Peptides against a protein of PDB entry 4N78. Designs and how they scored, part 81

Target 1, 186 residues: chain A of PDB entry 4N78
Amino acid sequence: HFQVICRLLGYQGIAVVMEELLKVVKSLLQGTILQYVKTLMEVMPKICRLPRHEYGSPGILEFFHHQLKDIVEYAELKTVCFQNLREVGNAILFCLLIEQSLSLEEVCDLLHAAPFQNILPRVHVKEGERLDAKMKRLESKYAPLHLVPLIERLGTPQQIAIAREGDLLTKERLCCGLSMFEVILT
Target 2, 155 residues: chain B of PDB entry 4N78
Amino acid sequence: MAELQMLLEEEIPGGRRALFDSYTNLERVADYCENNYIQSADKQRALEETKAYTTQSLASVAYLINTLANNVLQMLDIQASQLRRMESSINHISQTVDIHKEKVARREIGILTTNKNTSRTHKIIAPANLERPVRYIRKPIDYTILDDIGHGVKW

## One batch from the design tools (peptide; aimed at target 1 Y11 L169 C176, target 2 I109)

Design b2_p29_3_s1 (made by RFdiffusion4, then SolubleMPNN; from b2_p29_3, 16 letters changed)
Fold by OpenDDE base, seed 4:
Structure b2_p29_3_s1 (fold): chain B 186 residues (1-186), chain C 155 residues (1-155), chain A 29 residues (1-29)
Amino acid sequence: as target 1 above (186 residues)
Amino acid sequence: as target 2 above (155 residues)
Amino acid sequence: SQQKQEDIIEQWKDEYHESTIAYYQSLLA
């Protein structure tokens, strides 16, 4: 599903969706969630010391439960805040999955374009075969498929310019060096 | 352009008219030959005349058809060439627009991105020119990692 | 499969990381 979404939206559509999601997340964080957090901070016990270990695990748990009773009761009253947090979480997950899907699509595109862009696959060198010799053979084999050099040789100046631009666009994918998800986390 | 116009407006219509006139003339010639044969005391001579007229008429029609056909073919060739040129121009414009749209889209999405952390935090200097030479990467990419990718992915 | 994809991406990153960043930065400039 995410792959289909990525294909349908393209870079432009993904950008728009991501921007809107960021706005929504920001609104949720700066609005209801922030207010909730501030209120929780106000009701937080000023002094919460570690209980003595002699009380055992049950006693310690009861102690903290008692100390946090007001917070728990408040949280139960403010179920909307948890829903908003879920929405934020879903938005983050959505962004992550979109980026992952986009990266996959980009990788596929790069792989498909590679033979035409003088990008050779890593060849497993069998024992006794020189890597350099094999690479040269591969280069020679795929040389006729190199689009830009071919067009530079046979094409008009306009075609050459378009081919170079197209080649550049084909090579320069986000997955090669950029991350959207990291921006979302900031 | 002038040649195409001449073909469309003068030569081809003229050829069609000539062919039509030839049809009418053939009918007249046929009538003449028939009457001449009936009225002539020398049937052999009349027959030879009819053969001559028939041959001439057929040759004339063949010439007219050939000329017209050649003109039509020439017209079509010119038009085809014009269409190819137009197509080339349209394609160029279309490609330019698409590239531009893609650049805009990439700029927009790029705003939403940050650099992935790499071990070498080298200050990436933006190239002075957007146009950089085609970089040929000779470093072999191991595609074998993808050998298992694509099996079972139902699109 | 995900790990393999990540490995491929990493390989491409090694080759294009700097150039890609530079390219997109140039678009933003």
Scores: peptide ipSAE 0.261, ipTM 0.743, DockQ to the pose 0.465
OpenDDE base, seeds 1, 2, 3, 5: peptide ipSAE 0.015, 0.018, 0.246, 0.016; ipTM 0.609, 0.614, 0.737, 0.606; seed 2 fails the geometry check

Design b2_p29_3_s2 (made by RFdiffusion4, then SolubleMPNN; from b2_p29_3, 12 letters changed)
Fold by OpenDDE base, seed 4:
Structure b2_p29_3_s2 (fold): chain B 186 residues (1-186), chain C 155 residues (1-155), chain A 29 residues (1-29)
Amino acid sequence: as target 1 above (186 residues)
Amino acid sequence: as target 2 above (155 residues)
Amino acid sequence: SEEANQDIIEQYKEKYHQSTIEYFEELLK
C-alpha cells in the first residue's frame, strides 16, 4: 500500500502529506497532550521519595501506585490523552513507512537509470581476469548507452540542457543522503 | 507553408477535377468510338481508332492519377514533417514543465529532510572512482503493521 | 533518406536494447 501511495503522490504529494501530518502532530503535542501533561504535573505528589530498596520491587511498585493513584485513575488520561498519543504514534509510523517505501522506489529508479548514467555493473571477476581490463571492456561496451554524452554530441542546446537536468534529477535522490524521519522526530 | 497551401488549395483539387473531367471525357470517347464503329464501313480502321483513343485515354487517366497521387504524397510528407516539428516542440515544453514541477516538488520535500547522520556508516565503500549505487536490498516492508495499530481504517 | 535513417534508428534501438539487457544480465551475475 505504501509503495502505491508513494507512486501516486510523488514527491509533491508526499511533501504535502508530511507537512499536514507534522501540523497535526504539532497540534496534538502542543495542545491536548501538553494540557494533560500540565494537569498531571499539578496532581503529581510534591514529595515522592524513592522507597527503600528493602521493600523489593513489588513493594516499591505498590508504593508508587498508591502515590500515583489519582493519576492512574484519571479517566480522561486513558481515553483522550492516550488516544492522541496513538494518533501521534500512527503519524510517526506512517512517515517512517512512507520514507522507507520512497527509498525503495528511489533505489529502483537509480538502478534502472544506471546503464544510462555511466554506472557500470558490479563486475564479478572470473578467475584469471583482471578487474581493470574487464572494467575497461565494460566501459567501452556500454559507452553508447550514456545518454548525456550522446545528447551532448547529437542534440540541440535545449535537449542538452534537458538531458543534464534530467540526469541530475535522476541521480539526486533522498535516499542518497537525506532523511525525512529525522526531521519528524525533531 | 506556401507549397502546402498550393497543394491543398490548387494542385490536389485541380487534379481531382481533372480526373473527374477525364471520366466524363472517357464516356464521350466511348460513345464516339461506338458510333464510329457502327457507322464506319471500315470496321478494322474504326477498331484501330478505338484502340488508339482507348490507349490515349487510359494513358491520360494514368498520368492524372499518378500526378494526383504524387501531390497527395507530397502533401502528407509536408504535413507529417510539420506534425513532427510540432510534436518536438510540445515534447520540449512538456519536459521543461515536468522538470520544473519535479524541482519544485523536490524543494518542498527537501525542506522536510535533514542530512542522514552517517553514524550508521555502513561504509558504502564506493570504490573511489565508480559511484556504484549501493544495492540496499531492504526486506519487504510489511505494511500490515499499521493495520493493527491505528483507528481501524482497513485499507 | 528518411527510410534509411529509420533503419539506422531501428538498428540502434535494437543494439541499445540488447546492450541494456546485457547490462542487467551482467548485473545479475
Scores: peptide ipSAE 0.223, ipTM 0.711, DockQ to the pose 0.024
OpenDDE base, seeds 1, 2, 3, 5: peptide ipSAE 0.022, 0.020, 0.023, 0.018; ipTM 0.596, 0.607, 0.593, 0.590; seeds 1, 5 fail the geometry check

Design b2_p29_3_s3 (made by RFdiffusion4, then SolubleMPNN; from b2_p29_3, 13 letters changed)
Fold by OpenDDE base, seed 4:
Structure b2_p29_3_s3 (fold): chain B 186 residues (1-186), chain C 155 residues (1-155), chain A 29 residues (1-29)
Amino acid sequence: as target 1 above (186 residues)
Amino acid sequence: as target 2 above (155 residues)
Amino acid sequence: KEKENQDIIEQFKREYHESTIKYYEELLA
């Protein structure tokens, strides 16, 4: 599903969706969640000292449960705040999955374009074959497929410019060094 | 353009008119030949004259048709060439627009991206200057990263 | 006379046809 979404939206559509999601997340964080956090901070015990270790883990847990009883029982926290947090979580997950799907698509595009861009995969060299010799043979074999050099030789200046730009756009993909998800997390 | 215009406006219409006139003339020649044959005491001579006129008429028509056909072909060739040029121009524009759109799209999405090598700084550092063009660090695309992904898809 | 004229016409048609063929053959050659 995410792959289809990526294909349908393209870079522009994905950008728009991501921007809107960021706005939504921001709104949730700065709005409702912030308000609840402030409220929680107000009702939080001012002095919550660690009980003596002698009470053991159960005793410590019971102590904190008692101290936080009012917070835990706060109904609006469970319904509204947690829902908003779920929405934020879903948005984050959505962004992650979109990025992953986009990366896969970009990788596929790169692979498909590679023969035309003088990008040869590292061939698995069987024992005894020189990698360099194999690569040279492959380069020679696919040399006629090199689009930019071909157009530079045969094309008009305009065509050359377009070919170069197209080549650059084909090579420059997000998966090569960019992450959207990191931006979302910041 | 001048040649095409001449073909369209003068030569081809002129050729068509000439052909039509030739048709009319052929009818007159036929009538003449028939009457001449009937009235002539020397039927053989009249027949030879008829043959001569017929041959001449056919040659004339053939010439007219050939000329017209060549002009039409020339016209079509010129038009085809013009169409090809126009198509090329349209394609160029289309490609330029597509590239531009793609660049815009990439810029837009690029704003939403950061370099992967940025250390997971847990610190929510508010990106101070939003406007810094994400310098595409053109690191040479290490395609070796693709080596592990490509082997698994048995299509 | 009508028969003679018909024969002449047929001969003419034949000769004309042959001449026409020859002309086009020469033109296409």
Scores: peptide ipSAE 0.024, ipTM 0.632, DockQ to the pose 0.004
OpenDDE base, seeds 1, 2, 3, 5: peptide ipSAE 0.019, 0.017, 0.021, 0.016; ipTM 0.633, 0.639, 0.630, 0.621; seeds 1, 2, 3 fail the geometry check

Design b2_p29_3_s4 (made by RFdiffusion4, then SolubleMPNN; from b2_p29_3, 16 letters changed)
Fold by OpenDDE base, seed 4:
Structure b2_p29_3_s4 (fold): chain B 186 residues (1-186), chain C 155 residues (1-155), chain A 29 residues (1-29)
Amino acid sequence: as target 1 above (186 residues)
Amino acid sequence: as target 2 above (155 residues)
Amino acid sequence: SEQQQQDIIQQYQDEYHESTIEYFNSLLK
């Protein structure tokens, strides 16, 4: 599904969706979630001393459960705040999955374009074959497919410009060094 | 431009008119030959004259058709060339627009991106000579693992 | 008129000279 979404939206559509999701997340975080957090901070026990370690983990848990009973029983926290947190989580997950799917599409595009861009696949050298000889053979095989040099030789200046721009756009993909997800976490 | 206009406005219409006039003239020649044959005391001479006129008429028509056909072919070649140039221009514009749209889209999405901190500088020991940017072919993330998680929303 | 027909015939003879027939014959060679 995410692959189809990436194909349908393209870079522009993905950008728009991501921007809107970021707005939604920001709104949820700065609005409802912040309000609940502030309210929770106000009702938090002013003095919550760490129980003595001698009570063990269960006793410590029970102590904190008792101290936080009013917070845990706050119905709106479970219904509204947790729902908003789920929405934020879903948005983050969506962004992650979109980025991953986009990266796959970009890699596929790069692989498909590689023969035309003088990008030779890493050849698995079988035992006994010289890597250099195999690479040279591949280079010679794919040399006629090098689009930019071919157009530079045979094309008009306008065609050359378009070919170079197209080549650049084909090579420069987000998966090569950019992350959207890191921005979202920020 | 001038040549195509001449073909369209003068040569081809002129050739068509000439061919039509030839048809009318041929009818007159035929009538003459028929009458001449009937009235002539020397039927053999009249027949030979008719043959001569027939041959000449056929040659004339053939010439007119050939000239007209060549002019039409030339017209079509010029038009085809113009169409090819126009198509090339349209394609160039289309490609330019597409590239521009793609650049805009990339800028938009680029604003939403940051540089991946490649913390794992695996020193791709680029072999010394080939400055080929070693494209990190990331191991295909087995996204099949994610296909099993996303089953929740039956759209 | 018979004269007009002869004039038309003569015009055809004058316009489409033996050269056309020779040209076609040369192509058939």
Scores: peptide ipSAE 0.020, ipTM 0.609, DockQ to the pose 0.005
OpenDDE base, seeds 1, 2, 3, 5: peptide ipSAE 0.019, 0.016, 0.021, 0.019; ipTM 0.601, 0.600, 0.594, 0.587; seed 3 fails the geometry check

Design b2_p29_4 (made by RFdiffusion4)
Pose (drawn by RFdiffusion4):
Structure b2_p29_4 (pose): chain A 186 residues (1-186), chain B 155 residues (1-155), chain P 29 residues (1-29)
Amino acid sequence: as target 1 above (186 residues)
Amino acid sequence: as target 2 above (155 residues)
Amino acid sequence: SSSFTTPITDEQHEVALENLRDLMHELEE
């Protein structure tokens, strides 16, 4: 699903959705969640020590049950507090997962662009062979596929300018050195 | 474009009217052969001149049509090339617009991004100078090596 | 030059190119 969502939305669609999800998280954190956090903070026990081991686990469980009784009995703790938090959590997970799908989408695009952009994988080296001497030979094999230099050789200035722009867009992807989840949290 | 204007404004309309002139002139020439036969004292001579005019009329109508047909074809060939160049220009405009829309989309998501500080190194990196193997040499106990440390006491 | 507001550094770009080349090599295997 995320894979399809990434393809259909593109960069502009994903960006707007992320910007809108930030507005939703802001609306919830500064809104209903904040209201209920302030309310439950008063219902909270002003102080609550951690009992020594001596009291034993059963007595510690009884102590926490009494000290947190008002939280445990709060009627809207699930239907509201947990629900709102779940929505915020899902919004964060969407941003993370959608970025991962975009990364996969970009890397695949780059793999198909490599033959036309003079990007060769490492080649096996036998005895008496130097990669330096061999990679350059392989580059000659795929020389007819190097797109930008071919168009600069036979193309019109208009075709050349357009090729340079398209080649730049093809090689520059977010997965080459950019991320979003960090900015989302910040 | 100059050859097209010449075809559309003069040579086609001109060669076309020259055809209409043939329409009117030939009906005159048909009457003349009839009259020249009637006035003619020599019916065989007047027939041979009618035949001459018939053959000439045929050669003329075939020539006028051929000339006009070549012009119409040249016009269509030129117009076909115009569409060929125009499509090429429209395609470049289209590619340019696509590049622009993509730049706008990337600018929009670029706001939500930062550098991912990732690097690549080796599993093990040996030091530039490996530790020298130090030979063992016996030396006596010396109770004076600490004399210069702090407030020593020499003996 | 870059199409993004935040540019990709040369170092990061080289590392991503190297990883792309390794991935192509592994796919060939």

Design b2_p29_4_s1 (made by RFdiffusion4, then SolubleMPNN; from b2_p29_4, 16 letters changed)
Fold by OpenDDE base, seed 5:
Structure b2_p29_4_s1 (fold): chain B 186 residues (1-186), chain C 155 residues (1-155), chain A 29 residues (1-29)
Amino acid sequence: as target 1 above (186 residues)
Amino acid sequence: as target 2 above (155 residues)
Amino acid sequence: ESPFLVPISEEQRQVFLEELQELMAQLLA
C-alpha cells in the first residue's frame, strides 16, 4: 500500500503530506500533550522512594499503584492524551514507512537506469577468470546503452541539454544519502 | 511550404483535370476508331490503327495516373514530415515542463531531508518482485483505508 | 547544485553506488 502511495504522490505529493503530518505532530506535541505532561508533573508524587525489597514484587507493584493512583484514575489521560500519543506514533510510523517505500522505488528506478548510465554491476571473479577480461566484456556489452554519450553524438543541442538534466535527475535520489525520517526525529 | 502549396493548388488539381480530359479524349478516339472500322474498306488497316490508338491512349493514361499518384505521395510525405516536426517540438516542450516540475518537487521534498549518518547498517534489500510497470490504470485510490489510521482500529 | 538543495556527501554517494553495483550483480546472477 505504501509503495502504491509513493508512486501515486511522487516527490511533490509526498512532500506535501509529510509537511502536513509534521504540522499535526507539532501541534499535538506543543499543545495537548504538553498540557497533559505539565499537569501530570504537578500531580506526580514529589517523593517516590523505592520501597524496600522485603515487600517482594507484588508489594512493590502495589506500592507504585498506590502512589500513582490519582494519575491512573485520571480519565482524561486515557481518553485524550493516549489517543493523541497514538496519533503521533501513527504519524511517525507513516513517515517511516513512506520513506522506506520511496527508497525502494528509487532503488528500482536506479537499477533500471543503471545500464543506461554507465553504472556496471560488480564483477565477481570466479577461479580461472581474469578480472580485466571480464570487466572489458561487461563494458563492451553495456557501452551501446550509454544514453548521454549517444545523444551527445547524435542529438541536437536541445536534446543533449535535456538528456544531461534527465540523467542528473535520475542519478540523484534521496536514497543516495538523504533521510527525511531523521528530520522528523529531530 | 511553397512546394506543398504548389502540389495542393496546382499540380494535383491539374493532374486530375488532365485525367478527366484524357477520359473525354479517349471517348472521342473510341468513336473515331469504331466509325473508321465500319467505313473502311480495309478492315485490317483500320484494326491496326485502332490498336495503335489504343496503345497510345493507354500509355497516356498510365503516365497521367503515375504522375498524379507521385504528386499525391509527395504531398503526403511533406505533410508527414511537418507532423513529425510538430511532434518533436511538442515533445521538447513537454520534457522541459516535466523537468521543471520535477525540479520544483525535489526542492520541496529536499527541505524535509538531512544527510544520513554513515551508519553502514541497512543493506539495500532487493525488492522481491520487480513489479512490471503497471499501466497507469487510474483506479481511484480508495483512501478510505487510511480512515482507520489514528483511530486505533486494528488493521 | 543538488536538485534537493541538500548536498549528498561524496562518501555517502560512493557507498550507495557500491551497494547498488552489488545489488545489480546479485540480480543478474
Scores: peptide ipSAE 0.434, ipTM 0.791, DockQ to the pose 0.564
OpenDDE base, seeds 1, 2, 3, 4: peptide ipSAE 0.426, 0.421, 0.425, 0.425; ipTM 0.793, 0.789, 0.790, 0.790; seed 4 fails the geometry check

Design b2_p29_4_s2 (made by RFdiffusion4, then SolubleMPNN; from b2_p29_4, 15 letters changed)
Fold by OpenDDE base, seed 5:
Structure b2_p29_4_s2 (fold): chain B 186 residues (1-186), chain C 155 residues (1-155), chain A 29 residues (1-29)
Amino acid sequence: as target 1 above (186 residues)
Amino acid sequence: as target 2 above (155 residues)
Amino acid sequence: MSPFIVPISEEQRQVFLEDLQDLLAKLLE
């Protein structure tokens, strides 16, 4: 589903969706969630000491339950605050999944473009083969496919410009070193 | 453009008119030959004259048709070339627009990005011996052991 | 100029390129 969404929206659509999601998340965090957090801070016991270990696990649990009774009984916390937190979480997950899906699409594009852009597969030398010879063979194999040099040789100035720009746009992708998700976490 | 215009406005119409005139002339020649044959005492001579006129007329028509055909073909070639040039221009514009749109889109999404902090996490050297994931046999935690603890503390 | 407002670091680009080359190698095997 996310892959389809990425394909449908493209960079522009994804950007718009992400911006709106960020606004929503910001609104939730600065609004309702903040209010609940402030309220919770007010009802939070000022001094919560670790109970004595002699009370055992049940006693410790009961102690904390008692100390947090007002918080636990705060029904609106479960209904509204947790829902908002869930929404935030969902938004974050959505962003993550979109970015991952986009990255996959970009990688696929790059893989398809690689033979035309002088991006060669890594050569693994088997015992007895010269790395240089294998690389030269590979370069020779793909040399006729290099699009930009071909167009530079045969094309008009306008075609050359378009080819160079297209080449740049093909090579430069978000997956190459940019992250949207890191921005969201920030 | 001048050549195409000449073909369209002068050569092809002129060739068509010439061909039409030739048709009219052929009709006249035919009538003449027919009458000549009927009136001539020497039918053999009249026939030979008819053959000569027919051959000449056919040759003339063939020439006119060939000339006209060549002009039409030339016209079509020029038009085809013009269409190809137009197509090339349209494609160029289209590509330019697409590139521009892509750049705009990339700028927009780029605002939402930051450089990946590649902490070179140490190559998790996959341990050579992938020990078969020990099937975590979830031993059911027998919680019955905890049953005896809960009954006591009525506070 | 990078088509993105945030430029991709050369280091990241190089790492990615290497990974891409590895992936290509795997696919052609």
Scores: peptide ipSAE 0.430, ipTM 0.800, DockQ to the pose 0.520
OpenDDE base, seeds 1, 2, 3, 4: peptide ipSAE 0.421, 0.425, 0.426, 0.426; ipTM 0.795, 0.797, 0.796, 0.792

Design b2_p29_4_s3 (made by RFdiffusion4, then SolubleMPNN; from b2_p29_4, 11 letters changed)
Fold by OpenDDE base, seed 3:
Structure b2_p29_4_s3 (fold): chain B 186 residues (1-186), chain C 155 residues (1-155), chain A 29 residues (1-29)
Amino acid sequence: as target 1 above (186 residues)
Amino acid sequence: as target 2 above (155 residues)
Amino acid sequence: ESVFLVPISKEQYEVFLEELRDLMAELLE
């Protein structure tokens, strides 16, 4: 589903969606969540020390329930605050999944374009083969597929310009070294 | 452009008129030959004259048809060439616009990006379904399959 | 100028290319 969304929206659509999500997240964090956090901080016990381990797990749990009783009983916390936190979480997850899906699509595009852009697979030398010879064979095999040099030789100036720009757009992908999710997390 | 205009406005209409006039003339020649053969005491001579006129008339018509056909073909070639040039121009413009739109889109998404700080620990997982480049085996679209759909004139 | 306005680190790009080359090799095997 995310892959389809990425394909449908493209870079522009993804950007718009992510920007809107960021606005929503910001609004939730700075608005309702912040207010609830402030309220919770006010009602939170000033001194909550770890109870003695001798009380056992049930006793410790009861202790914390008692200390947090007012917070737990705050009805708006469960209904509004937790819902907003879920929305924030969902938005973050959505952004992550979109970025992952986009990265996969970009990698696929790069893989398909690689033979045409002089990106060659790593050569593993088997026993008895010379690395240089194998590399040379590989280069020779893919040399005719290099699109930009081919167009530069045979194409019109306009075609050459378009080919170069297309080549650049193909090579420069987000997955090569950029992250949107890191921005979202900051 | 001047050549195309000349073909459209002068040569082809002129050729059509000439062909029509030739038809009228052929009728006159036929009438003459018929009358000449009936009235002539020397039927053999009249027949030879008829053959000569017939040959000449057929040759002239053939010439007119050929000239007209060539002019039409030339017109079509010029038009096809013009269309190809226009198509090329439109294609270049379209590609330029698409590239520009893509650059704008990338700038927009780029604002939401930062450099990756972590060394990629995760191997690029190849998507399972690498869409095999559908070898466009240009199977010749057998358009004959469509021949059974509708009143297709079986040639 | 980077197409994304944020320049891709050369180091990251090279690392990515190596990974891509490795992936290509794996796919060809």
Scores: peptide ipSAE 0.440, ipTM 0.791, DockQ to the pose 0.495
OpenDDE base, seeds 1, 2, 4, 5: peptide ipSAE 0.013, 0.424, 0.273, 0.440; ipTM 0.618, 0.790, 0.762, 0.798; seed 1 fails the geometry check

Design b2_p29_4_s4 (made by RFdiffusion4, then SolubleMPNN; from b2_p29_4, 15 letters changed)
Fold by OpenDDE base, seed 4:
Structure b2_p29_4_s4 (fold): chain B 186 residues (1-186), chain C 155 residues (1-155), chain A 29 residues (1-29)
Amino acid sequence: as target 1 above (186 residues)
Amino acid sequence: as target 2 above (155 residues)
Amino acid sequence: ESPFLVPISQEQYDVFLEDLQELMAKLLE
């Protein structure tokens, strides 16, 4: 589904969706969640010292439960704040999945374009074969497919310009080194 | 443009009219030849005259057809050339627009991007299945997979 | 100038390219 969404929306659509999601996340974080956090901070025990270790883990836990009882029992926290946090989480997850799907699509596009862009597969040398010879053969095989050089030789100036621009746009993809998700996390 | 116009408005219609008139004339010639043969005391001479007229008529028709055909072919060639030029122009414009749109889109999405900090960790997992050109099986897009994402609103 | 305004690091691109080339090799096998 995400792949289909990516295909349907394209870069522009994805950008719009991501921007809107970021706005939503920001709104949730700066709004309701922040308010709850502030409220929680206000009701937080001012002095909550680590209990003595002699109480053991259960005792310590019970101590903190007791100290935070009012907070834990705060119904609005569970119903509203956690829901908003879930929404934020879902939005982040959505962004991640979209980016991953987009990356896959981009990789596929790059794979299809590679023979036309002088991107050759790695040559694995089997025992007894010369790497150089294989590379030369491969280069020779794909050389006629190099689109930009071909158009530069045979095309009009306008076609050459378009080809170069198209080539650049084809080669440069987000998956090559850019991340939206990292921006979202910042 | 002028040549095409001349072909369309004058030469081809004129040729068609000439051919039609020739047909009418051929009928007259045929009638004449028939009558001449019947009335002539020298049937052999009449036959030779008929042959001559027939040859002339056929030659005339052939000429008219050839001329018309050549004009039509010329017209078609001109039109084909014009269409090719138009197609080229349209394609150029279309490509330019597409590139522009793509650049705009990329700028927009680019604002939302940063350089990946992560080193070599993510193996580009080869999509195992290079999506074979999935025969566009119009399977209804099942959006239910998204139900677990977001508000989970069951429609 | 990168169409994305944010330039892709050449190093990252090279790594990606290598991976892509490897992937291509696998697909052609």
Scores: peptide ipSAE 0.433, ipTM 0.788, DockQ to the pose 0.573
OpenDDE base, seeds 1, 2, 3, 5: peptide ipSAE 0.430, 0.421, 0.424, 0.419; ipTM 0.788, 0.787, 0.787, 0.789

